Peptides against a protein of PDB entry 5VJI. Designs and how they scored, part 40

Target 1, 62 residues: chain A of PDB entry 5VJI
Amino acid sequence: NTLVVLHKSGLLEITLKTKELIRQNQATQAELDQLKEQTQMFIEATKSRAPQAWAKLQASLT

## One batch from the design tools (peptide; made by RFdiffusion4, then SolubleMPNN)

Design b2_p19_2_s3 (from b2_p19_2, 11 letters changed)
Fold by OpenDDE base, seed 5:
Formats: structure tokens, sequence, C-alpha cells
Structure b2_p19_2_s3 (fold): chain B 62 residues (1-62), chain A 19 residues (1-19)
């Protein structure tokens, strides 16, 4: 039984843990990308001092 | 045993591919 071999060797636990780590990494990367975008909008708003740039930043934070 | 291990590796790869 293939599943029994995978389980008894400890490889099933490692496989499932690896799958979860990949999922968590993907979620963390998405949050990081969002934060990078928000940071860029903040930098642009501070440089331009234009009301439109601040409005764009505000919209991203809601 | 070697065949069963190879099949187990293939199953592990399938588990990892299904995100």
Amino acid sequence: as target 1 above (62 residues)
Amino acid sequence: LEKALAEAQALAQAILAQQ
C-alpha cells in the first residue's frame, strides 16, 4: 500500500507540512505585494503633495 | 519495497501539485 509506505516513512507528514508552507508563503507574498503598492502610493503622495495622489492612497487603505 | 517507495514519491508529488 503506497499510502502506508508514505505514512510509515514520515514522508506523508513532511509532504503535508510542505504543502501548508507553500500555501502560507503564497499568502504572505500577496500581503507583501499589497504593502509594497501601498508604500509606493504613499511615497508618490508625499512627493507630489497633489490631492489626487492622497485620494488614491486613501482609496487603497479602505 | 523500491517499487512501493517510487509510487509513494509519485503520490507525494501529486499532493504537492494540488494547491
Scores: peptide ipSAE 0.184, ipTM 0.766, DockQ to the pose 0.010
Fold by OpenDDE base, seed 3:
Structure b2_p19_2_s3 (fold): chain B 62 residues (1-62), chain A 19 residues (1-19)
Amino acid sequence: as target 1 above (62 residues)
Amino acid sequence: LEKALAEAQALAQAILAQQ
C-alpha cells in the first residue's frame, strides 16, 4: 500500500506540511501585495493632499 | 522497492497539486 509506505516514511507528513506552507505562503504574499498597494495609495494621498486620493485609499481599506 | 518509491512520489505530487 503506497499510502502506508508514504505514512510510515514520514513523507506524508512532510508532503502535507509542504502543501500547507505553500498555501500559507500564497495567502501571506497576497496580503503583502495588498498592503503594498495600500501603502502606495497612502503615500500618494499624503503627497497630493487631494480628497479624492484619500477617498481612494479609504475605498481600498473597505 | 523502487516501484513503491515511484508510486509514493506520484502520490506526493498529486497531494501537492491539489491546492
Scores: peptide ipSAE 0.182, ipTM 0.764, DockQ to the pose 0.010
Fold by OpenDDE base, seed 4:
Structure b2_p19_2_s3 (fold): chain B 62 residues (1-62), chain A 19 residues (1-19)
Amino acid sequence: as target 1 above (62 residues)
Amino acid sequence: LEKALAEAQALAQAILAQQ
């Protein structure tokens, strides 16, 4: 049974840990990308003084 | 050995692909 061999060799644990690390990395990257976008909207709002740019930023923080 | 290794690799890839 290949699954039993993977388990006994420790390769199953490594595979499952790798899967979890990939998932966590993807979640952290998505949060980082959102923060980068919010930061850009903040910079634009401060430069333009346009109420529309502040409204766009506020909508992104909801 | 090569067959068992190939089966192990295929199973690992299947585990990683299911996210």
Scores: peptide ipSAE 0.173, ipTM 0.756, DockQ to the pose 0.011
Fold by OpenDDE base, seed 2:
Structure b2_p19_2_s3 (fold): chain B 62 residues (1-62), chain A 19 residues (1-19)
Amino acid sequence: as target 1 above (62 residues)
Amino acid sequence: LEKALAEAQALAQAILAQQ
């Protein structure tokens, strides 16, 4: 009965859509965090000119 | 009706918590 009430009220669709939006937000945040890390490695490689910093950046892009 | 709404809210919270 509870699932039928949730479905007929439209709240099931809203709940499932909200769950999907949270999942997409988490995935996008993970991509942003990875891009921030890659950007930091690029800045460090540019400043230090150390071969090891360029090697770390290259490893992050593969 | 109030019981069914409370159960529906609990089910919605369980759906959102399982990610």
Scores: peptide ipSAE 0.181, ipTM 0.765, DockQ to the pose 0.010

Design b2_p19_2_s4 (from b2_p19_2, 9 letters changed)
Fold by OpenDDE base, seed 1:
Structure b2_p19_2_s4 (fold): chain B 62 residues (1-62), chain A 19 residues (1-19)
Amino acid sequence: as target 1 above (62 residues)
Amino acid sequence: AEAALKQAQALAQQLLALQ
């Protein structure tokens, strides 16, 4: 039985830990991507004379 | 095969301890 071999070898624990680390990495990457998007909206707002660009940035930060 | 599995296990455990 493959599951029994994985458990007895400790590789099941390693597999579960690896899955959790992947999940954490994905969550951190999503936060980073959001920050990058907010930074881009800030850059566009500073370059724009349009009040709508600042309103868009404000909406993203709430 | 068992020796190779034990070696792979030991290496994997070392990598896990570093994270």
Scores: peptide ipSAE 0.059, ipTM 0.660, DockQ to the pose 0.011
Fold by OpenDDE base, seed 4:
Structure b2_p19_2_s4 (fold): chain B 62 residues (1-62), chain A 19 residues (1-19)
Amino acid sequence: as target 1 above (62 residues)
Amino acid sequence: AEAALKQAQALAQQLLALQ
């Protein structure tokens, strides 16, 4: 059984830790993408001088 | 040989834990 061999060799723990690190990387990437979007909304708000653009930015920060 | 393998595995796990 491959799973039993993987567990007994200690490679299962390494594999599971690698999967967790990938998950954490994905979460950090999502936070970064959100910050990029908020930055873009800030840029648009400064350009437009329109209250709607500031309202959109404010809504994203809640 | 088994002790050396176990030590290498422990080191690998520690390196992953630091990331």
Scores: peptide ipSAE 0.056, ipTM 0.642, DockQ to the pose 0.012
Fold by OpenDDE base, seed 2:
Structure b2_p19_2_s4 (fold): chain B 62 residues (1-62), chain A 19 residues (1-19)
Amino acid sequence: as target 1 above (62 residues)
Amino acid sequence: AEAALKQAQALAQQLLALQ
């Protein structure tokens, strides 16, 4: 049984910790991507001065 | 085999402590 071998070797704990770190990394990456998008909308709003660009930025912050 | 397993466990715990 592979699961028993992983548990007895202690590698199961490492595997589970690695999975959790991957999950946390993915969550942090999603937050970073959202921030990048908001930053881009801010840059566009400042450059264009178009009311629509400010409205898009405001919608992203709510 | 048991000694090798114990060594692997020790290394595993060290790796976990770094995370």
Scores: peptide ipSAE 0.074, ipTM 0.672, DockQ to the pose 0.010
Fold by OpenDDE base, seed 3:
Structure b2_p19_2_s4 (fold): chain B 62 residues (1-62), chain A 19 residues (1-19)
Amino acid sequence: as target 1 above (62 residues)
Amino acid sequence: AEAALKQAQALAQQLLALQ
């Protein structure tokens, strides 16, 4: 049984932990990218002072 | 060899502990 061999060798734990770390990394990267975009919209809103730019930022935060 | 497998396992666990 391959699953038993993976478990007894510790490779299952390593595999599962690696998959979880990859998932967490992907989630954190997505949050970071979103924050970077929101930051850019904030900078643009402060530069333009246009209500439309603030509305765009507000929509991104919703 | 079983020794090589144990070494690889130890290294893998160390790498995971650093994250």
Scores: peptide ipSAE 0.050, ipTM 0.632, DockQ to the pose 0.012

Design b2_p19_3_s1 (from b2_p19_3, 15 letters changed)
Fold by OpenDDE base, seed 2:
Structure b2_p19_3_s1 (fold): chain B 62 residues (1-62), chain A 19 residues (1-19)
Amino acid sequence: as target 1 above (62 residues)
Amino acid sequence: SALAALQQQLQQQLAQLEA
């Protein structure tokens, strides 16, 4: 049984830990992308004198 | 063994991912 071999060799534990790290990395990347988007909206709001740009930024932060 | 070598490689990669 492949699962038994993986468990006894320690590879199963490593595999599961790797999957968890990948998940965490994906979550962190998503947060980073969101922050980058919010930063862009902030830049646009500061360059713009339109209240709509600030409203859009505020909505993204809620 | 091939299995031991694979385990060692994965451990190294895991250490890099955790760093």
Scores: peptide ipSAE 0.042, ipTM 0.581, DockQ to the pose 0.016
Fold by OpenDDE base, seed 1:
Structure b2_p19_3_s1 (fold): chain B 62 residues (1-62), chain A 19 residues (1-19)
Amino acid sequence: as target 1 above (62 residues)
Amino acid sequence: SALAALQQQLQQQLAQLEA
């Protein structure tokens, strides 16, 4: 049984841990991308003085 | 093929272990 061999060798644990790390990495990357976008909207709002820019930022934070 | 079937079986088993 291949699965039994993988389990006993420790490779199954490594495989499952790797998949979990990939998942966590993807989640962290998504949070980072969101923060970067919010930061950019904040910068644009401060530069433009346009009410719509602030409204866009506020909408992104809700 | 038999090899493809084995691969599919392993993937299904891994999915069950992660659930």
Scores: peptide ipSAE 0.032, ipTM 0.558, DockQ to the pose 0.012
Fold by OpenDDE base, seed 4:
Structure b2_p19_3_s1 (fold): chain B 62 residues (1-62), chain A 19 residues (1-19)
Amino acid sequence: as target 1 above (62 residues)
Amino acid sequence: SALAALQQQLQQQLAQLEA
């Protein structure tokens, strides 16, 4: 069957590896986006003496 | 996202092969 052919050709392994790499890339991108957001909140907090700005940053780091 | 779409496509294909 098709699954056996894919396994024997090595394409199944490549497919599974590709799936995993996509997953890892998405997870890394999510972490990067979160860091960017936290960085922006940090910048805003440094520009202001408003305690709510620091509170937002602190909440994001929990 | 093109990457997310590709992931969904792969998952669907794998599910079909394993059924």
Scores: peptide ipSAE 0.037, ipTM 0.555, DockQ to the pose 0.018
Fold by OpenDDE base, seed 3:
Structure b2_p19_3_s1 (fold): chain B 62 residues (1-62), chain A 19 residues (1-19)
Amino acid sequence: as target 1 above (62 residues)
Amino acid sequence: SALAALQQQLQQQLAQLEA
């Protein structure tokens, strides 16, 4: 069957590895986006010097 | 998705080989 052929040819391993790499890429991108947001909040906090901005940043880090 | 496209490509190739 198809699954056996994929396994024996090594294509199943490649497919699974590709899927995992895509997953990792998505996770890394999410972390990067979060870091970007946190960085922006930090910048805003330093500029505004308002406790509200710092509270917002702190909430994002916890 | 890229994965779906890859799977379709492989499926098509296998179908050709099995024919």
Scores: peptide ipSAE 0.041, ipTM 0.569, DockQ to the pose 0.013

Design b2_p19_3_s2 (from b2_p19_3, 14 letters changed)
Fold by OpenDDE base, seed 3:
Structure b2_p19_3_s2 (fold): chain B 62 residues (1-62), chain A 19 residues (1-19)
Amino acid sequence: as target 1 above (62 residues)
Amino acid sequence: SALEALKKQLQEFLKQLEA
């Protein structure tokens, strides 16, 4: 049984830990991307001076 | 044994991942 071999060798634990680290990395990256997007909306709002742009930014901050 | 050595290497790798 491949699963048993992986578990006994410890490779399964390594694999699962790697997956968790990838997940955490992706979560952090998503937060960073959100901040970047919010920053861009802020920049666009200041440049356009359009109420719609500010409304869009406001909605993103809630 | 070679098997024990391999297991120890994998455990060390896991330790490095968790650090």
Scores: peptide ipSAE 0.061, ipTM 0.606, DockQ to the pose 0.013
Fold by OpenDDE base, seed 4:
Structure b2_p19_3_s2 (fold): chain B 62 residues (1-62), chain A 19 residues (1-19)
Amino acid sequence: as target 1 above (62 residues)
Amino acid sequence: SALEALKKQLQEFLKQLEA
């Protein structure tokens, strides 16, 4: 069947490895997006004298 | 054979993905 052919040709292994790389990339991107958000909150906190801005940043780090 | 050739090429591609 098709699955056997994919396995014997090595394409299945490549497909699975590719899917894993995509997953890892997505996880890394999520971490990067979180860092970007935290950076923005930091910038806003530095511009503000309001303690709630720093509290918001602190909450994001926990 | 054509199948073996494809297999070898895919294996090389896999090595590149793992690097």
Scores: peptide ipSAE 0.069, ipTM 0.631, DockQ to the pose 0.013
Fold by OpenDDE base, seed 5:
Structure b2_p19_3_s2 (fold): chain B 62 residues (1-62), chain A 19 residues (1-19)
Amino acid sequence: as target 1 above (62 residues)
Amino acid sequence: SALEALKKQLQEFLKQLEA
């Protein structure tokens, strides 16, 4: 049984830890991307001073 | 001891994986 072999060899634990690290990395990346987008909307709002741009930014912050 | 410390670390590691 492959699963049994992986467990006994220690590779299962390594695999599971790797999966968790990938998940954490993806979550952090998503937060970073969101911040980048919000920053861009802020820049656009400051440039245009249009109410629509500020409303768009405000909606993204909720 | 070092062995006990390692054992505890491994157990904590497995605990985190199961959570």
Scores: peptide ipSAE 0.035, ipTM 0.537, DockQ to the pose 0.014
Fold by OpenDDE base, seed 1:
Structure b2_p19_3_s2 (fold): chain B 62 residues (1-62), chain A 19 residues (1-19)
Amino acid sequence: as target 1 above (62 residues)
Amino acid sequence: SALEALKKQLQEFLKQLEA
């Protein structure tokens, strides 16, 4: 059957590893995006000196 | 044994396919 052929050829291993790498990459990208957002909030807080901006940043870190 | 190792690997791959 197809599954047996994929396994014996090594394509199943490659496919599953690729799937896992995509998952890990997506997770890492999400963490990076969160850090970028937090950095932007930090920049805005330092510029505005407004308590509301600092409160927003603090909320993002909780 | 090699056969047992192959069996375990196949089982792990099946789990990953289901996830």
Scores: peptide ipSAE 0.049, ipTM 0.616, DockQ to the pose 0.012

Design b2_p19_3_s3 (from b2_p19_3, 13 letters changed)
Fold by OpenDDE base, seed 4:
Structure b2_p19_3_s3 (fold): chain B 62 residues (1-62), chain A 19 residues (1-19)
Amino acid sequence: as target 1 above (62 residues)
Amino acid sequence: DELKKLQQELQAFLAELEA
């Protein structure tokens, strides 16, 4: 049984920790992508001065 | 890209262990 072998060797703990780190990395990347998108919307809003552009940005912040 | 490949392989392996 692979799971039993991993547990006895201590590698299961490392594997589970790696899984968690991957999850945290994905969450951080998602936050970064959101910030990038919001920044782009802000830039576009300042360029166009169109009310709908500001409305779009505001909706993304809520 | 290489990191993503490794992550995908690890995730697949972990999913197999949990099943």
Scores: peptide ipSAE 0.058, ipTM 0.632, DockQ to the pose 0.021
Fold by OpenDDE base, seed 3:
Structure b2_p19_3_s3 (fold): chain B 62 residues (1-62), chain A 19 residues (1-19)
Amino acid sequence: as target 1 above (62 residues)
Amino acid sequence: DELKKLQQELQAFLAELEA
């Protein structure tokens, strides 16, 4: 049947691997975006020295 | 039934790729 053909040809494996790579890419991108945001909050905290800025940074790291 | 389920999943995946 079609499923057997897809499996034996390797196409099923490639399709599933592609889906997994896309998922991992999205997860990594989310982590990167979070790091960028945290970096910006750190920069703002160092500039203002305001307790509110440090509190915001602290909250982002928890 | 298993094949139909896989086909549905693959179609959904392809739709996501095209979006």
Scores: peptide ipSAE 0.047, ipTM 0.642, DockQ to the pose 0.014
Fold by OpenDDE base, seed 1:
Structure b2_p19_3_s3 (fold): chain B 62 residues (1-62), chain A 19 residues (1-19)
Amino acid sequence: as target 1 above (62 residues)
Amino acid sequence: DELKKLQQELQAFLAELEA
């Protein structure tokens, strides 16, 4: 039984922990992507000097 | 890409174990 062997060797724990770390990494990456998007909106707002652009940015930050 | 590859491998392996 492969599962039993993995459990006894400790590799199952490592495998499951790795899975969890990947999940956490994905969550962090999503947050990073959101920040990048917000940064882009900030750049566009500064360039346009249009109130609606700033409003859009503000909405994204809430 | 490396993390994605590892994720795919782990998912496949875990799925095999659960079957």
Scores: peptide ipSAE 0.062, ipTM 0.647, DockQ to the pose 0.019
Fold by OpenDDE base, seed 2:
Structure b2_p19_3_s3 (fold): chain B 62 residues (1-62), chain A 19 residues (1-19)
Amino acid sequence: as target 1 above (62 residues)
Amino acid sequence: DELKKLQQELQAFLAELEA
C-alpha cells in the first residue's frame, strides 16, 4: 500500500514532518489573526475613548 | 488561496494514510 511504499522509500519521515509543519503553521496563523484582531480593538478603543470599546478589548483578553 | 488549497489537499491525503 501507499504507506508501506512511503516508509521504504524514506518519504514517510518527510511526509510526517510536512504534516507537523502544516499544523504548526496553522497554529501560528491563528495566533497571528487573534493578535491582529486584538490590535484593531485596541486602536478602536484609543480612537473612540468610549468605555464600551475598552470593555470589548478587555473581554477579548480574558 | 492557492497555498491554502494545496495544504488542505495534502492534509486530506495525510489523514487518509493514517486512517
Scores: peptide ipSAE 0.062, ipTM 0.629, DockQ to the pose 0.021

Design b2_p19_3_s4 (from b2_p19_3, 15 letters changed)
Fold by OpenDDE base, seed 4:
Structure b2_p19_3_s4 (fold): chain B 62 residues (1-62), chain A 19 residues (1-19)
Amino acid sequence: as target 1 above (62 residues)
Amino acid sequence: SALKQLQQQLQQFLQQLEA
C-alpha cells in the first residue's frame, strides 16, 4: 500500500519531518505576529498617552 | 488558485498520515 511504499523509500520520514517544520514555522510566525501587534500597541500608547491605549497593551501581555 | 488548492490537498494528505 501507499504507506509501505512511502516508508521503504524514505519519503515518509521526509514528509513527516516537513510537516513538523511547517508546524514550527507556523508557531513561530504566530509569535512574531503577536510581537508585532504588541509593538504597535506600545507605539500607539506612547504617542497618544491615552489610558485606553495602555490598557489595551496591558491586556495583550497577559 | 491552482497552487493554493494543491497546497490544501497536500496539507490534508499530511494530516491523514499522522492520524
Scores: peptide ipSAE 0.025, ipTM 0.506, DockQ to the pose 0.019
Fold by OpenDDE base, seed 3:
Structure b2_p19_3_s4 (fold): chain B 62 residues (1-62), chain A 19 residues (1-19)
Amino acid sequence: as target 1 above (62 residues)
Amino acid sequence: SALKQLQQQLQQFLQQLEA
């Protein structure tokens, strides 16, 4: 059957691995986006030195 | 047939990789 052919050809393994890599990539990208946002808040806090900016940064880290 | 189904799935797989 089709599943056996896919397995024997190696295509099934590639498909499953690709799907997993996409999932991992999406998770990593989400973490990077969060870090970028936190970095931006840090930069803004250092520039303005306004307590509100530091409060925003602190809130993001909790 | 299993072969035709495999060919179709391979084509779909390649399209997904390119997207």
Scores: peptide ipSAE 0.031, ipTM 0.580, DockQ to the pose 0.013
Fold by OpenDDE base, seed 2:
Structure b2_p19_3_s4 (fold): chain B 62 residues (1-62), chain A 19 residues (1-19)
Amino acid sequence: as target 1 above (62 residues)
Amino acid sequence: SALKQLQQQLQQFLQQLEA
């Protein structure tokens, strides 16, 4: 069947590995986006000197 | 055929990697 052919050709392995790499890339991107957001909150807290801004940052780091 | 399907999927896979 098709699955057997894909396995024997090596395409299945490449496909599964590619899917895993895509997953890892997405996870890394999510972590990067989170860090960017936290950095922005930090910058805003330092600029405003408002307690609520620091509270917001603290909440994001928990 | 299974071979033709494999060739088609390989072609599509390569195109997706280049996109």
Scores: peptide ipSAE 0.027, ipTM 0.562, DockQ to the pose 0.013
Fold by OpenDDE base, seed 1:
Structure b2_p19_3_s4 (fold): chain B 62 residues (1-62), chain A 19 residues (1-19)
Amino acid sequence: as target 1 above (62 residues)
Amino acid sequence: SALKQLQQQLQQFLQQLEA
């Protein structure tokens, strides 16, 4: 079957490793996106000086 | 052989992914 062929050829190992790298990349991207969002909230809080904006930022850091 | 070359290429590719 296809699984046996993939295993014997070494392609299965490559496929699984590639899958893991994609996962790691996605996780890193998610962290980056979160940081970008938090940075934006910080900028907005400093501009507005509104307690609500600071509260929003604080909530995001919990 | 072509098969040996393919195996070598796969090993090299795997090495690059693991680096």
Scores: peptide ipSAE 0.033, ipTM 0.522, DockQ to the pose 0.013

Design b2_p19_4_s1 (from b2_p19_4, 13 letters changed)
Fold by OpenDDE base, seed 3:
Structure b2_p19_4_s1 (fold): chain B 62 residues (1-62), chain A 19 residues (1-19)
Amino acid sequence: as target 1 above (62 residues)
Amino acid sequence: LQQQLAEAQAKLAAELAAR
């Protein structure tokens, strides 16, 4: 049985941990991308001083 | 790598279901 072999070899644990690390990496990357976007909106809001730009930023932080 | 893990998991699940 492949599952038994994977379990006994420790490869199952490594596989599951790797999958979790990939998931965490994806989540962290999404957070970074969101932060980058929010940073850009902040920069635009400071430059334009337009209420709409601040409203857009505020909406992104909600 | 994600695809490889998904395929491996699917194979394991299929093997378990066949028992």
Scores: peptide ipSAE 0.075, ipTM 0.671, DockQ to the pose 0.010
Fold by OpenDDE base, seed 4:
Structure b2_p19_4_s1 (fold): chain B 62 residues (1-62), chain A 19 residues (1-19)
Amino acid sequence: as target 1 above (62 residues)
Amino acid sequence: LQQQLAEAQAKLAAELAAR
């Protein structure tokens, strides 16, 4: 059984750990993308002085 | 990296099947 061989070789553990690290990296990247978007909305709110731009920013922080 | 591990697993499976 290939699964048994992979387990005994330690390759299964490495594979599972790598999958988890990839998942964590994707989650961190999503948080960074959200922060980048919030930063852009903040810049736009400061430039426009329009209440709608601040409302968009406030909605993104909830 | 995930692809590299998948390729390594495939190689191991092929080597096992050849025995």
Scores: peptide ipSAE 0.091, ipTM 0.675, DockQ to the pose 0.009
Fold by OpenDDE base, seed 1:
Formats: C-alpha cells, structure tokens, sequence
Structure b2_p19_4_s1 (fold): chain B 62 residues (1-62), chain A 19 residues (1-19)
C-alpha cells in the first residue's frame, strides 16, 4: 500500500520531520512577535512621560 | 505548504509503487 511505500522510501520520515520543523518555526515566530510587542512598549515608555506606559511595560515583563 | 508537500510525496510514492 501507499503508506508502506512512503515508509520504505523514507518519505514518511521526511514528511514528519518537515511537519516538526514547521511547528518549531511557528513557535519561534510567536516568540519574535512577542519580543516585537515588548520592544514597542519599551519605545513608548521611553518617549512618554506618562507613568502608565512604564506600568504597561512592567506588566508585560512580569 | 504541508498539504502541498504531502500531495507531492503521495504522487512520487504512487509512481514508485507503479514501477
């Protein structure tokens, strides 16, 4: 059957590995997006004289 | 992308199995 051929050819292993790499890439991208948001809050806190901007930054880091 | 890869692999496997 097709599944046996995929397994014996190594294509199943490649498919599973590729799926895992895509998952890891998505997780890393989510971390980058979070870091970008934190960086933006930091920029706003440094530009603003408003205590609430620093409070928002502090809340994001805790 | 995963679906496209799966379809490509399935086609290749079908060709291999037909030989």
Amino acid sequence: as target 1 above (62 residues)
Amino acid sequence: LQQQLAEAQAKLAAELAAR
Scores: peptide ipSAE 0.113, ipTM 0.707, DockQ to the pose 0.009; fails the geometry check
Fold by OpenDDE base, seed 5:
Structure b2_p19_4_s1 (fold): chain B 62 residues (1-62), chain A 19 residues (1-19)
Amino acid sequence: as target 1 above (62 residues)
Amino acid sequence: LQQQLAEAQAKLAAELAAR
């Protein structure tokens, strides 16, 4: 059985681990993108001192 | 990367089936 051979060779474990690492990478990338956006809103708020920019930042952190 | 692994698995399966 191919599945048994893949299991015994360790290839199944590698495949499953790879899928998990890809998932984790995607999740981490999404968090980084969110942080980048929040950082940009913070920078814009500090530059403009406009209440609307601060309100936008505050809404993003809720 | 997932596709590359799938292709490697398929290759291994084919090699084993040929024996």
Scores: peptide ipSAE 0.089, ipTM 0.675, DockQ to the pose 0.009

Design b2_p19_4_s2 (from b2_p19_4, 6 letters changed)
Fold by OpenDDE base, seed 4:
Structure b2_p19_4_s2 (fold): chain B 62 residues (1-62), chain A 19 residues (1-19)
Amino acid sequence: as target 1 above (62 residues)
Amino acid sequence: MEKELQEALEKLKKKLEEL
């Protein structure tokens, strides 16, 4: 049974931890991408001084 | 977090050295 071999070798522990690190990295990357987008909306709001750009930023923060 | 993966790798290395 492959699962028993993976468990006995210690590769199961590494595989499970690697899967969790990948999941956490993906979550952190999504938060970082959202922050980058919000930062860009802030830059555009400050440049344009348009109420619509501030409304777009405010909507992204909710 | 990364530390726990490193600890798992070090445990695997030790098992390989015992063979």
Scores: peptide ipSAE 0.049, ipTM 0.618, DockQ to the pose 0.011; fails the geometry check
Fold by OpenDDE base, seed 2:
Structure b2_p19_4_s2 (fold): chain B 62 residues (1-62), chain A 19 residues (1-19)
Amino acid sequence: as target 1 above (62 residues)
Amino acid sequence: MEKELQEALEKLKKKLEEL
């Protein structure tokens, strides 16, 4: 059984850990992209003095 | 996080050296 050979060799542990690291990297990248967008909306809200830019920022935080 | 993958690789290397 190939799965038993992969488990005994330790390649299964590395494969599972690599898959988990890829998943965590993708989640962290999505959070980072969201934070960058929210930061940009905050910068625009502070510059524009427009109530609409603050409303857009508020909608992104809910 | 990357440290844990490196530790898993070092464990595999050690197993290969023991063969």
Scores: peptide ipSAE 0.046, ipTM 0.609, DockQ to the pose 0.011
Fold by OpenDDE base, seed 3:
Structure b2_p19_4_s2 (fold): chain B 62 residues (1-62), chain A 19 residues (1-19)
Amino acid sequence: as target 1 above (62 residues)
Amino acid sequence: MEKELQEALEKLKKKLEEL
């Protein structure tokens, strides 16, 4: 059974941990991308006296 | 997190050295 061989060799542990790290990296990257977008909207809102820029930022935070 | 992958790799290396 290939699964038993992978488990005994330790390759299963590495494979499962690699899969989990990829998943966590993807989640963290999505959070970072959202934070970058929110930061850009914040910079635009601070430069703009327009209430619409603040409304756009507020909508992104909800 | 990367530490745990590294630990898994080192465990595998150690098992290969014992063969």
Scores: peptide ipSAE 0.054, ipTM 0.621, DockQ to the pose 0.011
Fold by OpenDDE base, seed 1:
Structure b2_p19_4_s2 (fold): chain B 62 residues (1-62), chain A 19 residues (1-19)
Amino acid sequence: as target 1 above (62 residues)
Amino acid sequence: MEKELQEALEKLKKKLEEL
C-alpha cells in the first residue's frame, strides 16, 4: 500500500506540512492583496476632493 | 512555519542515511 510506505518513510508528514504551508501562504497573500487595494483606495481618496472616493473606501472596509 | 518543514526534511534525511 503506497500510503503505508509514504507514512513510514516520513514523506506523508512532509506532504501534509507542505500542503498546510501552501494554504497559509495563500490566505496571507489574499489578506495582503486586500490591504494593498484598500491602501490604494486610501491614497486616491486623500488626493481626490471627491466625496465618492471616500464613500468607495468606506464601502471596501465594511 | 518554514522551520517546521525544514525539521521534517532533516528527519527524512536522517532516516535515509540509516538505510
Scores: peptide ipSAE 0.049, ipTM 0.615, DockQ to the pose 0.011

